# Peptides against a protein of PDB entry 3B8E, part 131

Target 1, 230 residues: chain A of PDB entry 3B8E
Amino acid sequence: PFLIFIIANIPLPLGTVTILCIDLGTDMVPAISLAYEQAESDIMKRQPRNPKTDKLVNEQLISMAYGQIGMIQALGGFFTYFVILAENGFLPIHLLGLRVNWDDRWINDVEDSYGQQWTYEQRKIVEFTCHTPFFVTIVVVQWADLVICKTRRNSVFQQGMKNKILIFGLFEETALAAFLSYCPGMGVALRMYPLKPTWWFCAFPYSLLIFVYDEVRKLIIRRRPGGWVE

## One batch from the design tools (peptide; made by RFdiffusion4, then SolubleMPNN)

Design b2_p20_3_s4 (from b2_p20_3, 15 letters changed)
Fold by OpenDDE base, seed 4:
Structure b2_p20_3_s4 (fold): chain B 230 residues (1-230), chain A 20 residues (1-20)
Amino acid sequence: as target 1 above (230 residues)
Amino acid sequence: LKELEELLEKLGKELLEKLE
C-alpha cells in the first residue's frame, strides 16, 4: 500500500498506525497459526526426502505464494479506497498526483472530479474515512488468505478447519478490526473513523477471488505434481 | 500479545502526538 502511495502520489490510503496494526497485529498471529498448521499437516505427514533442497524449495514457494496473496490483498484495499473516494467525488484518475495539494493545509479549494471544492478539513475527513474500510478490507482478505494457506496441496474442503490457533487468529483479527472500527476515540487516536457495516462486504469479492485462485492453484498442483505452479 | 497491543497503542499515541 505504501509503495503505491509513493509511486502514484495519491492521498494516503491507510495511516501508518493502521499499517503497523496490520503488520504486527493482524499478520503475526496468522503467521504463527500457519506455521503450526504447516507443521501439523505437511511436515508431520511427509518426511522430507532431502531436508536442504525441500526446505529451500518450500520456502521459495511459500514466499511466492505470500507475495501473490499480499499483492491481491493490496489490490483489495486499494479497491475499497478508490470506491470510497469515488463515492465522495474523487475518481481514481483525479487522485494521481493529488497528494501534494491534498496534504497542503493552505489549499482549501482542491477540486474533485466534478469541480466541487474541498477544504483541508473536508479532505482529511474523507481520507480518514478511507483508513478504516481499507484496514477492514485487508482483514477480510486475510481471512481468506489464512484459510487457503492452511494447506499447500489440499483443498480447504479436504483439510477442514482443524487448527485451533488458526481459528483463534481469525477471531483475533476480527475483534481487532471491530475494536479499531467502532471503539470511541479511534477517530481521534488512530484517525480511523467509524465504519459503516456495509464496508465489511466490500472486501468479500476479493476474499472470494483469493479463495478461488488458491483452490485452482491447488487443483493444478494436484493434477500436475511437480508442475510450474508449485 | 497484550504487551504487543500495549506497545502498538503507545506507538500510535506517539505518532499522533507527532502529527499534531
Scores: peptide ipSAE 0.005, ipTM 0.269, DockQ to the pose 0.029; fails the geometry check
Fold by OpenDDE base, seed 5:
Structure b2_p20_3_s4 (fold): chain B 230 residues (1-230), chain A 20 residues (1-20)
Amino acid sequence: as target 1 above (230 residues)
Amino acid sequence: LKELEELLEKLGKELLEKLE
């Protein structure tokens, strides 16, 4: 997110506080939950591995898969960000390079894509209005990520949702997202303004995309053991 | 955290200015 912000010079889509909430508040319980996940049924059925070469290959493949999932998460967040700004009169093309003027408190006449002038205060309200939906989008996408991460090769339909700690993690993430989105004072304290409930659904296509992507990946792994997608 | 955010934003702006 920050790299795209630097490259595109757009208004800040996600605050540092929200990033910290994701890293420290949202991801910890899910990570712990995976340690208690039920073992895959196929682990003991795998062919003998070369402990030196196959471990390194597997670590690289896992790293690439998580990297791809992370990119899809970021895309989901940015999609929500651009939709909100577009609904407020700022088309994506107009946001490119706008940050310098956007963040200048002395410029009170920044024009949107339709020629409407925005004060500094109005712009910051819109910016902070984007932070909450971006965060919520990440949480909703993380639901799919958490569910798919419980297995490497088996479908979620085969493994099932037996891990109570994982389920608890999903509820914790959702509760945190709801708290940050709707608790009074979060706009002042965390720069997270209240979210319309409709924005929760904006991330669902991306959650579905991650789920489908991982199921297809796992299907390929099952059909072609030792393939490059492992 | 708010102060930290403001500091990071300031540093980010300074970095952008140097890259331009």
Scores: peptide ipSAE 0.007, ipTM 0.250, DockQ to the pose 0.015
Fold by OpenDDE base, seed 3:
Structure b2_p20_3_s4 (fold): chain B 230 residues (1-230), chain A 20 residues (1-20)
Amino acid sequence: as target 1 above (230 residues)
Amino acid sequence: LKELEELLEKLGKELLEKLE
Protein backbone atom coordinates (compact mmCIF):
# COMPACT_ATOMS: atom_id res chain seq x y z
CA PRO B 1 0.00 0.00 0.00
CA PHE B 2 2.78 2.45 0.78
CA LEU B 3 4.50 1.54 -2.45
CA ILE B 4 1.39 2.36 -4.44
CA PHE B 5 1.08 5.60 -2.50
CA ILE B 6 4.54 6.64 -3.66
CA ILE B 7 4.28 5.37 -7.23
CA ALA B 8 0.79 6.60 -8.02
CA ASN B 9 1.01 9.71 -5.82
CA ILE B 10 -2.37 8.96 -4.30
CA PRO B 11 -3.49 9.87 -0.80
CA LEU B 12 -1.98 7.50 1.75
CA PRO B 13 -4.25 4.45 1.94
CA LEU B 14 -2.67 2.91 5.02
CA GLY B 15 -0.32 4.32 7.60
CA THR B 16 3.07 2.81 8.31
CA VAL B 17 2.16 2.07 11.91
CA THR B 18 -0.89 0.18 10.74
CA ILE B 19 1.25 -1.82 8.33
CA LEU B 20 3.49 -2.74 11.22
CA CYS B 21 0.45 -3.83 13.19
CA ILE B 22 -0.49 -6.12 10.33
CA ASP B 23 2.98 -7.58 9.96
CA LEU B 24 3.83 -7.95 13.62
CA GLY B 25 0.48 -8.22 15.29
CA THR B 26 -1.77 -9.90 12.78
CA ASP B 27 0.53 -12.15 10.77
CA MET B 28 2.85 -13.54 13.42
CA VAL B 29 0.47 -15.80 15.29
CA PRO B 30 -1.07 -17.14 12.11
CA ALA B 31 2.38 -17.86 10.71
CA ILE B 32 3.30 -19.73 13.86
CA SER B 33 0.02 -21.58 13.73
CA LEU B 34 0.82 -22.89 10.28
CA ALA B 35 4.07 -24.32 11.58
CA TYR B 36 2.06 -26.45 13.98
CA GLU B 37 -0.46 -27.55 11.39
CA GLN B 38 -0.41 -31.28 11.00
CA ALA B 39 1.32 -32.31 7.85
CA GLU B 40 -1.14 -33.00 5.12
CA SER B 41 -1.89 -36.70 5.06
CA ASP B 42 -0.82 -36.92 1.44
CA ILE B 43 2.53 -35.26 2.10
CA MET B 44 3.33 -37.68 4.89
CA LYS B 45 2.46 -40.69 2.77
CA ARG B 46 4.52 -39.63 -0.22
CA GLN B 47 8.02 -40.91 -0.11
CA PRO B 48 10.45 -38.19 -1.04
CA ARG B 49 11.26 -39.05 -4.63
CA ASN B 50 13.96 -36.50 -5.24
CA PRO B 51 14.71 -34.13 -2.37
CA LYS B 52 16.20 -31.44 -4.59
CA THR B 53 13.48 -31.32 -7.21
CA ASP B 54 10.67 -31.78 -4.73
CA LYS B 55 11.92 -28.91 -2.59
CA LEU B 56 12.25 -26.64 -5.59
CA VAL B 57 8.78 -27.51 -6.79
CA ASN B 58 7.35 -26.99 -3.33
CA GLU B 59 9.06 -23.64 -2.91
CA GLN B 60 7.86 -22.49 -6.30
CA LEU B 61 4.32 -23.60 -5.56
CA ILE B 62 4.27 -21.92 -2.18
CA SER B 63 5.73 -18.75 -3.65
CA MET B 64 3.16 -18.68 -6.41
CA ALA B 65 0.30 -19.34 -4.03
CA TYR B 66 1.38 -16.67 -1.56
CA GLY B 67 2.12 -14.26 -4.37
CA GLN B 68 -1.32 -14.71 -5.86
CA ILE B 69 -3.06 -14.50 -2.51
CA GLY B 70 -1.04 -11.45 -1.59
CA MET B 71 -2.07 -9.74 -4.79
CA ILE B 72 -5.73 -10.50 -4.17
CA GLN B 73 -5.33 -9.23 -0.62
CA ALA B 74 -3.81 -5.98 -1.83
CA LEU B 75 -6.57 -5.61 -4.40
CA GLY B 76 -9.13 -6.06 -1.66
CA GLY B 77 -7.56 -3.35 0.44
CA PHE B 78 -7.33 -0.93 -2.45
CA PHE B 79 -10.88 -1.69 -3.48
CA THR B 80 -12.08 -0.64 -0.05
CA TYR B 81 -9.89 2.45 -0.21
CA PHE B 82 -11.25 3.52 -3.58
CA VAL B 83 -14.84 2.84 -2.54
CA ILE B 84 -14.50 5.07 0.51
CA LEU B 85 -12.88 7.87 -1.43
CA ALA B 86 -15.45 7.58 -4.21
CA GLU B 87 -18.24 7.82 -1.66
CA ASN B 88 -16.62 11.01 -0.45
CA GLY B 89 -16.45 12.46 -3.95
CA PHE B 90 -13.00 11.35 -5.11
CA LEU B 91 -13.11 9.01 -8.08
CA PRO B 92 -10.09 6.72 -8.59
CA ILE B 93 -8.86 8.54 -11.68
CA HIS B 94 -8.89 11.84 -9.82
CA LEU B 95 -6.67 10.47 -7.06
CA LEU B 96 -3.75 9.85 -9.41
CA GLY B 97 -1.16 12.54 -8.81
CA LEU B 98 -3.30 14.24 -6.18
CA ARG B 99 -0.98 13.54 -3.23
CA VAL B 100 1.12 16.67 -3.63
CA ASN B 101 -1.88 18.94 -3.32
CA TRP B 102 -3.60 16.60 -0.88
CA ASP B 103 -0.80 16.78 1.66
CA ASP B 104 -0.21 20.51 1.26
CA ARG B 105 -1.55 22.28 4.32
CA TRP B 106 -1.72 25.59 2.50
CA ILE B 107 -4.04 24.35 -0.23
CA ASN B 108 -7.55 24.40 1.13
CA ASP B 109 -9.41 24.27 -2.15
CA VAL B 110 -8.56 20.84 -3.54
CA GLU B 111 -11.44 19.88 -5.75
CA ASP B 112 -13.05 16.49 -5.78
CA SER B 113 -14.44 14.81 -8.86
CA TYR B 114 -17.64 16.81 -8.51
CA GLY B 115 -16.05 20.23 -8.09
CA GLN B 116 -16.43 20.42 -4.33
CA GLN B 117 -13.55 22.06 -2.55
CA TRP B 118 -11.93 20.29 0.37
CA THR B 119 -9.90 21.89 3.11
CA TYR B 120 -6.75 20.26 4.39
CA GLU B 121 -8.51 19.15 7.55
CA GLN B 122 -11.39 17.64 5.63
CA ARG B 123 -8.99 15.77 3.36
CA LYS B 124 -7.08 14.34 6.28
CA ILE B 125 -10.28 13.17 7.91
CA VAL B 126 -11.17 11.29 4.75
CA GLU B 127 -7.65 9.89 4.48
CA PHE B 128 -7.68 8.62 8.03
CA THR B 129 -11.16 7.28 7.50
CA CYS B 130 -9.66 5.02 4.85
CA HIS B 131 -6.97 3.57 7.11
CA THR B 132 -9.24 1.59 9.39
CA PRO B 133 -11.35 -0.03 6.67
CA PHE B 134 -8.22 -0.88 4.74
CA PHE B 135 -6.76 -2.60 7.78
CA VAL B 136 -9.98 -4.44 8.52
CA THR B 137 -10.19 -5.54 4.91
CA ILE B 138 -6.74 -7.04 5.18
CA VAL B 139 -7.71 -8.90 8.34
CA VAL B 140 -10.90 -10.27 6.84
CA VAL B 141 -9.04 -11.42 3.75
CA GLN B 142 -6.45 -13.03 6.01
CA TRP B 143 -9.18 -15.15 7.55
CA ALA B 144 -9.62 -16.87 4.26
CA ASP B 145 -5.89 -16.98 3.65
CA LEU B 146 -5.19 -18.71 6.94
CA VAL B 147 -7.92 -21.23 6.39
CA ILE B 148 -6.75 -22.12 2.89
CA CYS B 149 -3.09 -22.30 3.89
CA LYS B 150 -3.82 -25.18 6.23
CA THR B 151 -3.49 -27.57 3.36
CA ARG B 152 -1.68 -27.61 0.06
CA ARG B 153 -3.81 -30.16 -1.70
CA ASN B 154 -6.71 -31.16 0.50
CA SER B 155 -9.86 -29.13 0.80
CA VAL B 156 -10.48 -27.30 4.04
CA PHE B 157 -13.52 -29.49 4.39
CA GLN B 158 -11.32 -32.56 4.30
CA GLN B 159 -8.70 -31.28 6.72
CA GLY B 160 -11.07 -29.52 9.08
CA MET B 161 -10.25 -26.96 11.73
CA LYS B 162 -8.20 -29.10 14.08
CA ASN B 163 -5.38 -26.65 14.69
CA LYS B 164 -6.31 -24.76 17.84
CA ILE B 165 -3.43 -22.35 17.34
CA LEU B 166 -4.79 -21.37 13.94
CA ILE B 167 -8.20 -20.74 15.45
CA PHE B 168 -6.56 -18.65 18.13
CA GLY B 169 -4.74 -16.69 15.45
CA LEU B 170 -8.01 -15.90 13.71
CA PHE B 171 -9.49 -14.61 16.94
CA GLU B 172 -6.39 -12.58 17.70
CA GLU B 173 -6.50 -10.91 14.30
CA THR B 174 -10.17 -10.13 14.75
CA ALA B 175 -9.66 -8.81 18.25
CA LEU B 176 -6.78 -6.62 17.13
CA ALA B 177 -8.86 -5.27 14.26
CA ALA B 178 -11.71 -4.49 16.62
CA PHE B 179 -9.37 -2.85 19.11
CA LEU B 180 -7.70 -0.64 16.52
CA SER B 181 -11.04 0.22 14.92
CA TYR B 182 -13.05 1.12 18.00
CA CYS B 183 -10.73 1.90 20.89
CA PRO B 184 -10.81 5.57 21.83
CA GLY B 185 -7.70 7.48 20.86
CA MET B 186 -6.76 5.32 17.87
CA GLY B 187 -7.63 8.17 15.55
CA VAL B 188 -4.92 10.28 17.12
CA ALA B 189 -2.41 7.57 17.93
CA LEU B 190 -2.60 5.50 14.76
CA ARG B 191 -4.45 7.84 12.40
CA MET B 192 -7.26 5.30 12.29
CA TYR B 193 -10.68 6.77 12.71
CA PRO B 194 -13.51 4.57 13.97
CA LEU B 195 -14.94 2.21 11.43
CA LYS B 196 -18.60 1.97 10.63
CA PRO B 197 -19.60 -1.62 11.31
CA THR B 198 -20.87 -1.99 7.75
CA TRP B 199 -17.34 -1.74 6.40
CA TRP B 200 -16.43 -5.06 7.99
CA PHE B 201 -18.52 -6.68 5.31
CA CYS B 202 -16.82 -4.88 2.44
CA ALA B 203 -14.00 -7.42 2.42
CA PHE B 204 -16.21 -10.50 2.54
CA PRO B 205 -16.50 -10.86 -1.23
CA TYR B 206 -12.72 -10.91 -1.46
CA SER B 207 -12.38 -13.44 1.31
CA LEU B 208 -14.92 -15.59 -0.45
CA LEU B 209 -13.09 -15.12 -3.73
CA ILE B 210 -9.82 -16.26 -2.20
CA PHE B 211 -11.52 -19.21 -0.58
CA VAL B 212 -13.23 -20.29 -3.78
CA TYR B 213 -10.08 -19.72 -5.80
CA ASP B 214 -8.01 -21.88 -3.52
CA GLU B 215 -10.60 -24.63 -3.31
CA VAL B 216 -10.79 -24.71 -7.09
CA ARG B 217 -7.00 -24.71 -7.32
CA LYS B 218 -6.76 -27.60 -4.89
CA LEU B 219 -9.47 -29.47 -6.73
CA ILE B 220 -7.56 -29.10 -9.99
CA ILE B 221 -4.35 -30.25 -8.31
CA ARG B 222 -6.12 -33.33 -6.99
CA ARG B 223 -7.56 -34.17 -10.38
CA ARG B 224 -4.46 -33.31 -12.40
CA PRO B 225 -1.34 -33.97 -10.39
CA GLY B 226 1.69 -32.24 -11.85
CA GLY B 227 -0.29 -29.61 -13.69
CA TRP B 228 0.81 -26.00 -14.09
CA VAL B 229 -1.71 -24.99 -11.42
CA GLU B 230 0.53 -26.42 -8.76
CA LEU A 1 4.86 -13.59 -10.42
CA LYS A 2 8.44 -14.34 -9.53
CA GLU A 3 9.60 -11.28 -11.41
CA LEU A 4 6.95 -9.24 -9.70
CA GLU A 5 8.01 -10.58 -6.32
CA GLU A 6 11.60 -9.71 -7.06
CA LEU A 7 10.59 -6.26 -8.14
CA LEU A 8 8.53 -5.77 -5.02
CA GLU A 9 11.37 -7.00 -2.85
CA LYS A 10 13.75 -4.63 -4.54
CA LEU A 11 11.38 -1.73 -4.12
CA GLY A 12 10.75 -2.72 -0.53
CA LYS A 13 14.46 -2.73 0.22
CA GLU A 14 14.89 0.64 -1.41
CA LEU A 15 12.05 2.03 0.64
CA LEU A 16 13.50 0.63 3.83
CA GLU A 17 16.85 2.16 3.01
CA LYS A 18 15.19 5.52 2.50
CA LEU A 19 13.32 5.24 5.76
CA GLU A 20 16.51 4.53 7.68
Scores: peptide ipSAE 0.000, ipTM 0.240, DockQ to the pose 0.026
Fold by OpenDDE base, seed 2:
Structure b2_p20_3_s4 (fold): chain B 230 residues (1-230), chain A 20 residues (1-20)
Amino acid sequence: as target 1 above (230 residues)
Amino acid sequence: LKELEELLEKLGKELLEKLE
C-alpha cells in the first residue's frame, strides 16, 4: 500500500499505524492458525521426495502463496479506497499525481473530478474516512483467504471447519476490526474515522469472487492433476 | 505515533521529490 502511494502519488489510502495493526494484529493470528491447519490427506500420502528440494519448493510455494494473498488483500483495500473517493467526487484517474496538492495545507481549492473545490480539512476527512473501510475490507477478504487456504485441492465444503484456532482467528480479527472502527478516540489516535456498518458489505462481492475463483481452481486441479494451474 | 506518521509522510515527500 505504501509503495503504491509513493509510485502513483495518490492520497494516503492506509495509515502507517493501520498497516501495523494489519501486519501484527490482524495477520499474525490468522497466519498462526493456518500453521495448525490439518494437512490435506493427499499431501500426507506423498512420500517425502528429496528432502532438500522439497523443503525449498515448499518454502517457495508458501512464500508465493502468502505473497499472492497479500497482493489480493491490497487490491481489495484499494478497490474500497477508490470506491469511497469516487463517491466523494474523486475518480481514480484524477487521484494520480494529486498527492502534492492534496497534502498541501495552503491549497484549499483542490478540485475534484466534477470541479468542486475541497479545503484541506475536507480532504483530510475524506482521506481518514478511507482508512477504516480499507482495514475492514482487508479483514473481510482475509475471511475468504483463510478459508480457501485450508486446502490446496479439496473444496472447503469437503475439508470443513475443524481447526478451532482458525475459527478463533476469524473472530479475533473481526473483533479487532469492530474495535478499531467504533471505539471512541480511534479517529484521533489511529486516523481511523468511524465506519458506517454498510461499508462492511463493500468487500463481500470481492470475497465471494475470490472464494468462487478458488473453488473453481481447486475443481480444475482435482479434474486435471499436474496442470499449470496448480 | 502521529509524529512517526508525519515523519514517514515527510520522508515519502522527499523521496518523491528526488524521483521527479
Scores: peptide ipSAE 0.007, ipTM 0.236, DockQ to the pose 0.014

Design b2_p20_4_s1 (from b2_p20_4, 14 letters changed)
Fold by OpenDDE base, seed 4:
Structure b2_p20_4_s1 (fold): chain B 230 residues (1-230), chain A 20 residues (1-20)
Amino acid sequence: as target 1 above (230 residues)
Amino acid sequence: EKEELEKIEEYKKALAKYNA
């Protein structure tokens, strides 16, 4: 999120506090849960871990948890961000380079894609309206991504949900998302405005697409071992 | 529009409280 903000000079889609909540509150438990997932033999070519001595986390699990999940989360979050801003009159192309004027409190006539003028206050409301949906989108995408990451070759339906820590992490993330989205005072304290329940579903098509893509990929791997999709 | 206006007013109140 922050890199795209700098490169594209767009309105900030996610606040610093929200980023910290993701990094410390959501990503940590899932990352740990993946480290303790009961092995598919091709993901975890390791003997049972000694919990006291095993400093070695599988590099593949780390790369999937922090690399691929992070990229997919960012894409999902930006999708939701662009949808919200488009619904408020700001098309994605119009957002490019807009940050300078967007953050200027003395400019009260910033035009949207349809020629409507926006005051500084109105712009900040729309900006802060993106924070909570972006966060919730990340959580919803993580549901799919974490389930995908537990297996490399096997279908989710074949492997099942055996990791109790993963399940706990999913519930914790969902509870945190609900707390930050609906607890009184979060709009003022964290600049995370309350979400309409419909926004929880904004990420679902994206999560479903990823899930279907991964299941197809895994199906190909199972049918054609040693293919380019491994 | 009415809900947006109410949010704007709530934000103005919150900003006024924050800047005070």
Scores: peptide ipSAE 0.019, ipTM 0.507, DockQ to the pose 0.009
Fold by OpenDDE base, seed 1:
Structure b2_p20_4_s1 (fold): chain B 230 residues (1-230), chain A 20 residues (1-20)
Amino acid sequence: as target 1 above (230 residues)
Amino acid sequence: EKEELEKIEEYKKALAKYNA
């Protein structure tokens, strides 16, 4: 997300605090889940046939899967960002290179795609309005990721503690998203303005896309054991 | 669009209160 912001010179889609909330809240749950998965794989007495290669392959598989899912999550967030800005008169093509003028407090006549002039305050409101939906989109897409992780390892169904940690993590992320989205003063404190409930549904197509992607991936792995997708 | 503009105006008022 932050790299695309720098490369495209678009208005900031995620506030620094929102990024910190993702890094400390949202990314911590997958990291804990992975740490418990590794600990469980170490507890699972089935010595890998080749402990060095099979562990490395599994770690690479997991890392690549999470990297791809993370990319889809970012795309979902950016889609929501572009939809909100487009609804407010800023088409995606017009946002390219606009950051310099967007962030300049002395320019109060930044034109949208329809020739409407936007003050600095108006622009910052629209920008901050994007932060919350982006975060919520990431959280909703993470629900799909957590369900996918649960379906990959049959052992997660057997070990009640991991399910409790995953459910607790989902609850914490959702509660955090709701708190940041609807608590008074979050717009000022965190630059996260209140989100219309309808925007929660904007993330669902991307959650579905992740499910489809994972099912297709699983299907490919089942049909071609030892392929590049492993 | 009209509801979003109204929200923008409401947020403008909130921001103006914060900057005061």
Scores: peptide ipSAE 0.020, ipTM 0.575, DockQ to the pose 0.009
Fold by OpenDDE base, seed 5:
Structure b2_p20_4_s1 (fold): chain B 230 residues (1-230), chain A 20 residues (1-20)
Amino acid sequence: as target 1 above (230 residues)
Amino acid sequence: EKEELEKIEEYKKALAKYNA
C-alpha cells in the first residue's frame, strides 16, 4: 500500500501507526488460526508425504493466497479513500501529483476538481477523515479473511463458525476499529477522525469478493486435488 | 507535528461550530 502513495504522489490515506496497529493487532489472529489449521491438516494427513516437498508447496500456496487477499484489502481501502475525497470535491485524477501542494502548509489555495480553494487546515481535516475509513475498510475485509481462513479446503457453509478463536478475532478487530475510530483524542494521536457509520458498509462488496474468491479457490482444490491452487 | 495537529483539531472544532 505505502508504495502506491509514493508512486502516485497522492495525499496519504493511512498513517504509519495505524498500519502498525493493523499488522500487529488484526493480522496476528488470522496467522495463528492458519497455523493451527495447518498443524491440524498436517497431523491428519499422516499419509506418506514427502515432508520436504509438500510443506514447501503448501507454504508457497498459502503465501500466494494471502498476497492476493492483501491486494484485495488494499484495493478496498483505496476505493473508500477515493470515494470520500470525491465527495469532498477531489476526483481521483486530480489527486495524482497533488501531494506536494497538499502537504505544503504555506499553500492555502489548493483547488479541488471544481475550482474550490482549500486551506491547509481544511485539506488536513479531509485527509485525516480518510484515514479512519481506510482502516475500517481493511478491518471489515479482514472479517471475511478470518472466516475463510478457518477452512483451507472445505466451504465455510460446510463447517460453520464453530471456532471460538475466530469469533474472538472478529471481536478484537471490531473493538480495535471502534476504539481507533471513535475514541476521543485519536484525531491528534493517530490522525484518525471519527467516521460516519455508513462508511463501514463501503467495504462489504470487497469482503464478499474475498469470500467468493476463496470459495471458488476451495472448489477448484476439491475438484483438482494436487493442483497449483492448493 | 503534534502542535500542528492540535491547531488542526482547533480549526475542526471551530468549523463544526460554524456549520452547526
Scores: peptide ipSAE 0.026, ipTM 0.602, DockQ to the pose 0.008; fails the geometry check
Fold by OpenDDE base, seed 3:
Structure b2_p20_4_s1 (fold): chain B 230 residues (1-230), chain A 20 residues (1-20)
Amino acid sequence: as target 1 above (230 residues)
Amino acid sequence: EKEELEKIEEYKKALAKYNA
């Protein structure tokens, strides 16, 4: 998010502190959950035939999978961001390069895509209104990611939700998202304005997409062991 | 930065009251 803000010169979609809250509050517990999950009995019971090559291949496959999921999460967040800004009169194309004027407190006549002028305060309200939905979108997408990452080959339907740590992680990230979205003062502290409850559901299509993507991936792996999709 | 955010929050509250 922050890199795209710098590169594209768009209004900041998510604050740095909020990104840190994601890393510490949503990613850490899942990572611990995955570490404590009894490694899929088929992966760990398979003695590596060549410890060096098999480790490298596995690390590369893990890195690619996490990279792809992370990209889908970012796309989901940015989609939500662009939808909110478009609903407020700022089309995605108009946002490119707008940051300089957007962040200038002395410019009170920044035009939207429809020629409406926006004061600095109005622009910042819209910006901070985007932060919360962006964050919530990431959390909701992570629900699917966490459930998916539990197994390499088996469907979620086959393994079930037996990992108490995973369930705890899902609860914690959801509670954090609710706290940051609705607790008084978070608008000032984290630049996260309160979220309308309806926006929680905007991320569900992306969560479903990730879920379907992974189930298809796992199905391919089961049918073609040793394929490049692992 | 905090003072600016507080002003924005005050503005938001005022706007919410105006739109209510």
Scores: peptide ipSAE 0.021, ipTM 0.592, DockQ to the pose 0.008; fails the geometry check

Design b2_p20_4_s2 (from b2_p20_4, 13 letters changed)
Fold by OpenDDE base, seed 1:
Structure b2_p20_4_s2 (fold): chain B 230 residues (1-230), chain A 20 residues (1-20)
Amino acid sequence: as target 1 above (230 residues)
Amino acid sequence: DEEELKKIEEYKEALKRYLA
């Protein structure tokens, strides 16, 4: 997300504080959960046939899969960001390169795609309004990610959600997202303005996409053991 | 600044109305 912000010079979709909240609040408990998660019996039982090559290939494939999932998460957040800005008159094309003028407090006549002028305060409000949905989108997509990370080969339907720590992590992430989204003062403290409940559903297609992607990946792995997708 | 915060809240409410 931050790289796209720098490259495209768009208004900041996710604030530094919200990034820290993700890193410290949403990712830590799940990471701990995954660390204590009993490795899928199939993962632990497979002695690498060639310890050097098989480990390297597996690490590369895992890294690539997680990288792809992370990209889908980011795309989900950006989609929500662009939708909100478009609804407020800023089309995605117009946002390209706009950051310099957007962040300039002395420019109070930044035009949207329809010629409406926006004050600095108005622009910052719509920007901060985007931070919350972006964060919520990441959390909702993380639900799918955490569930799929529990298994490398088995379907979620086969393994089930038996890890109490994982369930606790999902609950904590959701509670944190709700707290940050709706608690009074979070707009000032964290630049996270309240989100309409309907915007929570904007993340669901991306969660579903990740879920489908992982299930398809796992299906391929099960059907073609030792393939390039493992 | 409290005045700036007040303006922000007013615009926030206006934005909520616009998005609704």
Scores: peptide ipSAE 0.022, ipTM 0.595, DockQ to the pose 0.009
Fold by OpenDDE base, seed 4:
Structure b2_p20_4_s2 (fold): chain B 230 residues (1-230), chain A 20 residues (1-20)
Amino acid sequence: as target 1 above (230 residues)
Amino acid sequence: DEEELKKIEEYKEALKRYLA
């Protein structure tokens, strides 16, 4: 998110505190859940054919998979961001390069895509309105990521969701998202305005996409053992 | 920041009224 902010010079989609909440609140429990995840039965039964090459291949594949998932996650967040801004009159094309004027408190006549002028305060309201949905979108997409990370090769349907820590992590992330989104004072403290419940669903297509992507990937791995996708 | 946030909240309510 921050990289796109810098490159596109768009209004900040996520506050620094929100990013910290993601990093600290949503990544810790998943990491713990993965640490306690029982190795797939296939992993435990397979001796590496060549420990050196297989380790390198595994690291590359893991990095590629996480990179791709992370990209989909970012796209989901930005999609939500652009939808909210578009609903408030700012089309994506109009946001390009707008950051400087957006953050200038002395400019009170920033025009949206439809020629409506926005005061600084109005712009900041819209910006802060984007923070919460973006955060929630990331959390919802992370649900799928966490679920798929449980298994390397097996389908989630085959492996099942036996890890209680993973389930707890999902609830914790959801509870954190709900707390940050709806607790009184969060708008002032974290610049996270309350989110309409409908925005929780904006992330679902991306969560589904990640899930489908991972299942297809795993299916390919199962059908082509020793392929470059392993 | 608190005064700015208070103004933002006031405008938020106004914006909600405007968008409703």
Scores: peptide ipSAE 0.020, ipTM 0.580, DockQ to the pose 0.009
Fold by OpenDDE base, seed 3:
Structure b2_p20_4_s2 (fold): chain B 230 residues (1-230), chain A 20 residues (1-20)
Amino acid sequence: as target 1 above (230 residues)
Amino acid sequence: DEEELKKIEEYKEALKRYLA
């Protein structure tokens, strides 16, 4: 998010502090959960035919899969960002290059896509209104990511949710998202304004997309063992 | 910064009232 903010010169979709909250609060416990997750019995039972080459190939494929999931996650966040800004009169095309004027306190007549002038304070409120739903979208998408990362080959429906650490991670990130979204003072402290509960549901299509993507991937792996998708 | 934050909070409350 921050890189796109710099490159595209759009209003900041997610604050640096919020990114830190994601890294510390939502990514760490899931990573631990994955580390303690017993490798699928099939992975542990398969003696690597060539430990060096097979490990490298598997690591590359895993890295690519996580990279793809990360891209879908980012797209979900940006979708929510663009929807909120569009609802407030700023179409996506109009946001390109707008940051310089957006962040200038002396410019109080920044026009939206409909010719409405926005004061600095109004612009910052809209910006900070985007931070919370962007964060929540990431968390909701991470639910799917955490669940799918539990297994390499087996469907989530086959493996089940037996990992207590995974369940704890899901609870923690959800509780953190709720805290940051609804606790008084978070708007001032973290530039995260309170979110309407309905916005939690806007992320669900992306969570579903990741879930479907992974299930399809796993299905392909099961049908074509040793394929490039593993 | 505190005055700006106060204005932002006031506007946020106004916005909440408008969106409610």
Scores: peptide ipSAE 0.018, ipTM 0.543, DockQ to the pose 0.009
Fold by OpenDDE base, seed 2:
Structure b2_p20_4_s2 (fold): chain B 230 residues (1-230), chain A 20 residues (1-20)
Amino acid sequence: as target 1 above (230 residues)
Amino acid sequence: DEEELKKIEEYKEALKRYLA
């Protein structure tokens, strides 16, 4: 997220402290849960032909999966960010290069995509309004990602929710999201303004798409073992 | 800073109404 902010020169979608909260609070426990689930579901069923090589391959696969999840989460967050800004008159294309004027407190006539002028205070409120939904979107996307990453081949419906660590991780990240979103003072401390409950649903279509995509992928893998989709 | 904060709160409330 921060790299895209720098490269695209867009308004900051997520504060640095919030990023740290995600990395340490929401990503760590789910990542551990995924490591345990993958070890149980995929490693145990594959008799290691060579224990050393197969362990290394599995570690690489876990690392790749974690990296992919992180990218998907970022994409989900940016999706929500762009939706909120678009609803407030700032289309994604218009945001490119806008940061310099956006962050300048002396410019009070920044125009949106429709020619409406925004004061510095108004812009900052919209920016900070994006932080909480971005975070919540990451959590909602994590729900889907954690569920789908339980197995490489088996459907979620076949494997079920047997991993207690995964269930705990889902609960913890949701509780953290609720705490950061609704606890008094978080708007000042983390620049995360309270989120209306309706915005939790903004990420659901995205999570559903990921879920459907992964189920289709797994279906293809089951029908065509050893294909490039694996 | 205090005036800015006050304006921010006013606009925050307005935005909350808009995002409702």
Scores: peptide ipSAE 0.022, ipTM 0.591, DockQ to the pose 0.009

